# Designs tried in a protein design run: peptides against a protein of PDB entry 4Z63. Part 6

Target 1, 334 residues: chain A of PDB entry 4Z63
Amino acid sequence: LCLGMNDLTGNIPEDLFHLKRLNLLGIQENRLSGSLSREIRNLSSLVRLDVSWNLFSGEIPDVFDELPQLKFFLGQTNGFIGGIPKSLANSPSLNLLNLRNNSLSGRLMLNCTAMIALNSLDLGTNRFNGRLPENLPDCKRLKNVNLARNTFHGQVPESFKNFESLSYFSLSNSSLANISSALGILQHCKNLTTLVLTLNFHGEALPDDSSLHFEKLKVLVVANCRLTGSMPRWLSSSNELQLLDLSWNRLTGAIPSWIGDFKALFYLDLSNNSFTGEIPKSLTKLESLTSRNISVNEPSPDFPFFMKRNESARALQYNQIFGFPPTIELGHNN

## One batch from the design tools (peptide; made by RFdiffusion4, then SolubleMPNN)

Design b1_p26_5_s1
Fold by OpenDDE base, seed 1:
Structure b1_p26_5_s1 (fold): chain B 334 residues (1-334), chain A 26 residues (1-26)
Amino acid sequence: as target 1 above (334 residues)
Amino acid sequence: SAAARAAAERREAALEREQDESLIFA
């Protein structure tokens, strides 16, 4: 049953929950309000539940133990409060959980040992607090993780060295500290292609440790951290780099010539730093900007990116990195 | 449709609250 993109108001009719054979319920992009009914438990055949982009409030009902076939739960852009229900946090069937842009709070706890099918987790823009859950690497299929815009004070857990499934990770604006530790840990994530760390590590030094290596890194965003240091030499080994944003930091020194050696680099923002010297001539030889059509069909994060042209500008949402125009921004350097 | 426009407006309003998530500066 797909009722998305309407002007439906009020609550879900109770009679809808009598549809025991229903595999897909999509009621997204409406004006549905009130609590999400506990009677969802009656939809025992449910595979996909999309209640996103509504006005739902209250706690998410703890009924997911009665939904053994549920693979997709999309509840983004609602007013949900409380935590992730225990039954949801223990769901062995769930592949994707999107609860982005809610008012969920407390400690983030998932039983990753039970969540054997979880591939995508989007909890961005919530009110989770405490530390990053150390057991996330136990979610052995977890590939896409957005935890941006929460309050995860402290450091990236050491356990994330074992996060082999991790491919796309956003921790933007999550009050994280110790960038050296974070990068030292996350380099062990052999499948990591996208790393977003914007608005963290305030005033720290960007490590220039040659022992750091991100083999498969395609997207690195570490903007607006007021980071000190220079362009990190370890980044030169990330031969698949497509997007680099280090803007709005306090980086100094020269822009190195190796920045032009990235064959797939189509978006480079080093603006609003303190870089000096000449613009490397190698930047004029970037194949992605001269001759190569960037493949639009490459895997991308499930979480959106937000682009601001300036601090006062409204951010534009980009669901795919390839939606970004080919860009070289070197402005506002000294 | 009117519904699609209303949905777009709600998306835009949500984007204002989400703009600091996975932020790329241009």
Scores: peptide ipSAE 0.241, ipTM 0.794, DockQ to the pose 0.749; fails the geometry check
Fold by OpenDDE base, seed 5:
Structure b1_p26_5_s1 (fold): chain B 334 residues (1-334), chain A 26 residues (1-26)
Amino acid sequence: as target 1 above (334 residues)
Amino acid sequence: SAAARAAAERREAALEREQDESLIFA
């Protein structure tokens, strides 16, 4: 049953919960309000629940133990409060959880040993506090993680060295500290292709440790951190790099010639730094900018990227990194 | 309608917050 993208108001009719054979309930993009009914428990055949983009409030009901087939729960852009209910945090069937842009609070707790099917987690823009959950790497299929715009204090947990499933990770604007430790840990994530760390590590030094290595890194975004230092030499070994954003930092020195050696690099933003010297001639030889036919069939994160061309302009949404225009931004380095 | 305007404003505010999670400044 798909009733999304209407102007429906009020509560879900109780009779809807009598549909015991219902596999898909989509009521997204409405004006539904009040609490999400605990009677959702009666939808025992439910595989997908989409209640996103509504006016739901209160706590998410703790009824997910009665939904043994639920694979997809989409609740983004509501007014949900409290924590992730215990039955949801222990769901063995759940593949995707999206609760971004709510008012969820407290410590983020998931029973990753029980959540054996979880592959995508989006909890961006909530009120979670405390530390990043140390047991998150125990979610052995967890590939996509957005935890941006929460108030996680401290450092990336040491346990994340074992986060082998992690491919796409956003921690943008989450009050994180110690970029050296974070990079030192996350380099062990062998499947990590996309890393977004924007608006963290305020005023720290970007490490130039040649021992750091990100083998599969394709997208690195570490903008607006006021980072000091120079272009990191360790990045030169990330041969698959496609997108680099280090804008709005305090990076100094020359732009190194090795930046032009990245065969797949099509988006480079080094703007609003303190770089000096000449533009490397190697940048004019970037194959990705000269060759028309790079079909990059690459996996993209489940969370979209946004490009804001002007401070006053609406950002453009890009669901795929390949959707970005080929770009070299070196402005405002005086 | 006032309702349509309020829905648009909520959508815009939600999209703005989403942008901040993975914003690439150009």
Scores: peptide ipSAE 0.194, ipTM 0.785, DockQ to the pose 0.620
Fold by OpenDDE base, seed 4:
Structure b1_p26_5_s1 (fold): chain B 334 residues (1-334), chain A 26 residues (1-26)
Amino acid sequence: as target 1 above (334 residues)
Amino acid sequence: SAAARAAAERREAALEREQDESLIFA
């Protein structure tokens, strides 16, 4: 049953929960309000539940133990409060959980040992506090993780050295500290291709440790951290780099010539730093900017990217990295 | 419709909040 993108108001009719053979319930993009009914438990054949972009409030009902086939739960852009229900945090069937842009709070707790199918987790823009869950690497299929805009004080857990499934990770604006530790840990994530760390690590030094290596890194975004230091030499070994944003930091020194050696680099923002010297001539050799058809059909994160052309402009949403225009931004340097 | 405008405004407000999740400055 797909009733999305309407002007439906009120609550879900209780009789809808008698549909025991229902595999898909999509009621997204409406004005549905009130609590999400616990009677969802009666939808025992449910595979996909999309209640996103509504006015739902209250706690998410703890009924997911009665939904053994549920693979997709989309609840983003609601008013949900409380934590992740225990049955949801223990769901062995769940592949994707999206609860972005809610008012969920407390410590983030997932039983990753039980969540054997979880591959995508989007909890961005919530009120989670405390530390990052140390057991996230136990979610053996977890590839996409958005935890941005929460209050995860402290450092990236040491256990994330074992986060082999991790490919796309956003921790933007999450009150993280110790970028040196974070990068030192995350370099061990062998499948990590996208890393977003914007609005963290305020005033720290960007490490220039030649022992750091991100072999599969395609997207690195570490903007607006007030980071000090220079362009990190370790980044030159990330031969697959496609997008680099280090804008709005306090980086100094020259822009190194190796920045032009990235064959796939199509988006570079180093603006609003304190870089000095000449613009590397090697930037004119970026193949991605000179060749017409880099249709790189590469996997993208499930979380969107946002581009602001200026501080007053509305950010443009990009669901795919390749949606970004080829860009070199070096403005507002010394 | 007024409902469509209100939905658009809510989407805009939600998108504004979500901008910091994967913000790329240009």
Scores: peptide ipSAE 0.203, ipTM 0.787, DockQ to the pose 0.775
Fold by OpenDDE base, seed 2:
Structure b1_p26_5_s1 (fold): chain B 334 residues (1-334), chain A 26 residues (1-26)
Amino acid sequence: as target 1 above (334 residues)
Amino acid sequence: SAAARAAAERREAALEREQDESLIFA
């Protein structure tokens, strides 16, 4: 049943929950309000539940133990409060959980040993506090993780050295500290291709440790951290790099010539730093900027990127990295 | 429609709140 993109108001009619054979309930992009009914438990055949972009409030009902076939739960852009219900945090069937842009709070707790099918987690823009959950690496299929815009004070857990499934990770604006430790840990994530750390590590030094290595890194965004130091030499070994944003930091020194050796680099933002010297001639030889055939079909994170043209501008949403125009931004380095 | 405008405004307001996630500055 798909009733999305209407102007429906009020609550879900209780009689709808009598549809025991319903596999898909999509009621997204309405004006539905009140609590999400506990009677969703009666939808025992449900595979996909999309209640996103509504006015739902209250706690998410703890009924997911009665939804054994549920693979997709989309609840983004609501007013949900409380934590993740225990039954949801223990769901063995769930592949994707999207609860971004809610008012969920407390410590983030997932029973990753039970959540054997979870591959995508989006909890961005919530009110989670405490520390990053140390047991996230126990979610053995978890590939896409957005935890941005929460209050995860402290450091990246040491356990994340074992986060082998992790491919796309956003921790933007999450009150993280110790970039040296974070990078030292996350370099062990063998499948990590996208790392977004913007608005963390305020005023720290970007580590220039030649022992750091991110083999499969395609996207690195560490903007607006007020980071000190220079262009990190360890990054030169990330041969698959496609997008680099280190803008709005306090980086100094020369832009190194090796920055032009990245065959796939089509987006480079080093703007609003304190770089000096000449622009490397190698930047004019970036193959990706001269070739019209950027492969549009590469895997992208499930979470969107947001591009701001300036601090006062509204961010543009990009669902795919390849939606970005080929860009070299070196402005405002004076 | 008024409803379509209200939906657009809510989307806009939601996007404004979400824009701090995965920011790329241009």
Scores: peptide ipSAE 0.118, ipTM 0.758, DockQ to the pose 0.878; fails the geometry check

Design b1_p26_5_s3
Fold by OpenDDE base, seed 4:
Structure b1_p26_5_s3 (fold): chain B 334 residues (1-334), chain A 26 residues (1-26)
Amino acid sequence: as target 1 above (334 residues)
Amino acid sequence: AAAEEERARRLAEAFEREQDTSLIYR
């Protein structure tokens, strides 16, 4: 049953929960309000539940143990409070959990040993606090992780060295500290292609450790950290780099010529730093800026990317990295 | 389905836009 993208108001009719054979319930993009009914437990055949973009409030009901077929739960952009229900945090069937842009709070706890099918987790823009869950790498299929805009004080856990499934990771604006440790850990994530660390590590030095290596890194976004240092030499080994944003830092020195050697680099933002010297001539030879057909056939992360055209402009949303226009931004360097 | 997911995603991202993020994530 798909009732999304309407102006439906009130609560879900109770009679809807008698549909024991229902595989798909989509009621997204409405004005449904109140608590999400516990009676969703009666939908024992449910594979997909989409309640996103509503006015739901209260706690998410702890009934997911009665939903053994549930693969997709989309609850983004609601007013949900509390934590992730225990039954949801232990769901062996769940592939995707999206609870972005809610008011969920407390410590983030997932039983990753039970969540054997979880491949995408979006908990961005919530009120989770404490430390990053050390057991996230135990979610052996977890590829896409958005934890941005929470309050995960401290450092990236050492256990994330073992996060082999991790491909897309956003920790933007999560009060993280110690960028050197974070990069030192995350370099061990062999499948990591997208890393977003914007609005963390306030005033720290960007490490220029030649021992750092991100083999499959395509997207690196570390903007608005007030980072000091220079363009990191270790980045030159990330031959697959497509998007680099280091804007709004305090980076100094020259823009190195090797930045033009990235064959796939189509978006570069080094603006609002303190870079000096000449613009490398190699930047004018970036093949990705001259060729229209950068079709990178990679699955897009489930979490969004944002682009501001100017300081006063609303950030543009891009669900795909490849949706970014070819860009070189070197403005506001002195 | 894909178009609805895209629209839901676009709306979700619009709420993320309200925070002063980098050109990509500010």
Scores: peptide ipSAE 0.025, ipTM 0.628, DockQ to the pose 0.215; fails the geometry check
Fold by OpenDDE base, seed 3:
Structure b1_p26_5_s3 (fold): chain B 334 residues (1-334), chain A 26 residues (1-26)
Amino acid sequence: as target 1 above (334 residues)
Amino acid sequence: AAAEEERARRLAEAFEREQDTSLIYR
């Protein structure tokens, strides 16, 4: 049953929860309000539940032990409060959990040893506090993790050296400290392709340790950290780099010539730093900027990327990473 | 800052969609 993208108001009718054969319930993008009913437990055949973009409030009901086939739970952009219910945090069937942009609070706790199917976790823009959960690497299929815009304290856990499944990781604006430790740990994530660390590590030095290596890194975003230091030499070994954003830091020195050796680099933002010297001529040799038809034959995931040019501007949707206009931002380096 | 967070969010959403499609085809 798909009822998404309407102007439905009020509560979900109780009779809807009598549909025991229902595999998909999509009621997203409405104006549904009140608490999410505990009677969802009656939907024992449910594979996908989408309640996103509504006005739901209260705690998420602890009924996920009665949903043994549930693979997808989307609840982003609601008013949910409390924590992740115990049955959800122990779900062996769940592949994707999206609870971004809610009012969830307390310590983030997931039983990763039980969550054997979890591959995507989006808990961004919540009120989680305390430390990052050390047991996330025990979620052996977990590839995509967004924990941005929470209030995590301390450092990236040492256990994340063993996070072999991790491909996409965002910790943007999560009050993290010790960038040197974070990079030293995350370099061991052999499948890491996207790393977003914006609005953390305030005023720290960006490490220039030649021992750091990110083999599969395609996207690095570490903006608005007020980081000191220079362009890190270790980054030159990330030959697959497509997007680099180090804007709004306090980086100094010259922009190195090796930045033009990145064959796949289509987006570069080094703006609002303290770089000096000449613009490297090698930047004019970036194949991705000169050739319109970079058919990067790698199936770039049909990921809509969104770029906001200005804080006041609407984000432009690009259906593919390659849909980003080739961009070099070097402004405001005085 | 806000643009990068929005880019990161949309990257995550896009990864979710690809995973949804890859899981539908398995």
Scores: peptide ipSAE 0.025, ipTM 0.660, DockQ to the pose 0.040; fails the geometry check
Fold by OpenDDE base, seed 1:
Structure b1_p26_5_s3 (fold): chain B 334 residues (1-334), chain A 26 residues (1-26)
Amino acid sequence: as target 1 above (334 residues)
Amino acid sequence: AAAEEERARRLAEAFEREQDTSLIYR
C-alpha cells in the first residue's frame, strides 16, 4: 500500500493494521500526526515501512519482534522521541534503518550481534548522547553509517579498527575529539570510501603522519574544525580521491603539487584557510576537470550531502556526490 | 498553494536541521 506524497492528515486508521498480508506500507511525505500505533505489530508480513516526512510524535513502538520480515524502516523527518526500541535494536531482518532528523535521545544502543542483516544506518540529526557505540563493528554487514549531529563526546572507539564493512561514514558535528586517534583508527577500515568529519576536533592539529593510509578513500570532508597544520602528506597515497573539503580550517603552508595528481579529483575546497605560496600548476591538469566523462554510476552514501556557500547561507542538499559541480575553491587564503 | 508552501517550509526546516550532517562548505 503506497499513499506517499499526498496531503493526508491525522492518524493512520487502525483498520489498516488488519492487513496481515501487507508487505509494503508507504505513507511518507504527508501530514500524518500522533503516535505510530503499536498495532503495526499486526502487519506480520511487512517488509518495508516508510513513514518518513510526517508529523509523527511520541516513542517508536516496541513491536519489531512481531515483524520478522521487516527489512526497511524509514522514519526520517518526524518528531519521534525516546530511544530505539529494544525489538528494533535486536532485529535480525532489518537491512536499513533511517531515523534521521528526529528527536531520539539517550545512549545509542544496538545489538549488532543480533542485527546480522543491517547494512545502512542513518541516525543523523537526533539527540543521542554519550559515546559512540563500541559494538558497531559487530554489525558485520553495516556499510553506510550516518551518526552526524548527535552529541557523541569523546573519541572514535578503538574497536572501529575492525569495522571492515564500513564504506560510508558521517560523524559531522558530533562533538568528537582527537582527530589523530580517529584517523589512526579509521585507516584500518579497508572499505572506507567516504569519511565526513566536519565540525569536530575543534582547534586540533591535522596529523601529518606518513604512516596513515586510506587506500580506498574517495571522499574526505573535514571542514570547519579550526584544524592547524599543513596539507597532510598521507593523503597523497589515496589515489582514488574524488572529493576533498578541508575548508574553514587554520591550515598553513603551501598547497602541494601532488594535489593535482589525483586523476578522479573533481571537487576540491581548501578555502578559508591560511595556505601560502603559489597555486600548483598541476591543478590545471586535473583529468577529471579536463575530461568531461566523470563516471556518474559510482555508489554514493545513503545520507545526503549539504553544501553551504557561506556560514550564513542556506545549505543545498545533494543526494549524490556527483551532483556537486566540478570545483576548485582556494579562496580566502592568507 | 498553501500545501506546497507548507511542504516547502517543512523541507526548509529539515534542511536547516540537517545541514551539518554532511556539510560541505563552498
Scores: peptide ipSAE 0.133, ipTM 0.790, DockQ to the pose 0.813
Fold by OpenDDE base, seed 5:
Structure b1_p26_5_s3 (fold): chain B 334 residues (1-334), chain A 26 residues (1-26)
Amino acid sequence: as target 1 above (334 residues)
Amino acid sequence: AAAEEERARRLAEAFEREQDTSLIYR
């Protein structure tokens, strides 16, 4: 049953929960309000539940043990409070969980040993606090993780060295500390293609450790951290780099010539730093900017990118990396 | 399975219109 993108108001009719053969319930983009009914438990054949972009409030009901076929739960942009219910955090059938832009709080806890099918997790823009869950790498199929805009104090857990499934990771604006440790851990994630760490590590030094290596890195965003240091030499080995944003830091020294050796680099932002010297001539030879015929194997994160011109501006949403215009931004260097 | 996951992902992405999220700052 698909009733999305209407002006439906109030609660879901109770009689809807008698549809025991219902595989798909989509009621997204409405004005549905109140609590999400516990009677969802009666939808025992449910494979997809989409309640996103509504006015739901209260706690998410702890009924997911009665939904053994549920693969997709989309609840982004609601007023949900509390934590992830225990039955949801133990779901062996769940492939995708999107609860971005809610008011969920407390410590993030998932039973990753039970969540054997989980491949995408979006919990961005919530009120989770404490530390990052150390057991996330036990979710052996977890590829996409957005935990941005939560209050995860501290460091990236050492256990993330074993996060082999991780491909897309965003931790932007989560009060993280110790960039050297974070990069030293995350380099072991051999499938990592997209890393977003913007608005963390305030005033730290960007490590220039030649032992760091990100083999499959395509997208690196570490903007607005006030990082000190220079362009890191270890980045030159990331030959698949497509997007680099190191803007709004305190990076110094010259822009190295090897930045022009990235054949797939179509977006470069080094603006609002303290770089000196000349613009490398190699940047004028970037094939990705001169040739439209380059098929770029684009990383496709499940979370959107939001670009703002300033802190108060409305963010422009980009759901795909190719949605970014080819850009070289080197402005505001002193 | 993979096609359904990709379809679900694309559908989820289409509804993501968070105005206040800044992943990339200019």
Scores: peptide ipSAE 0.019, ipTM 0.604, DockQ to the pose 0.238; fails the geometry check

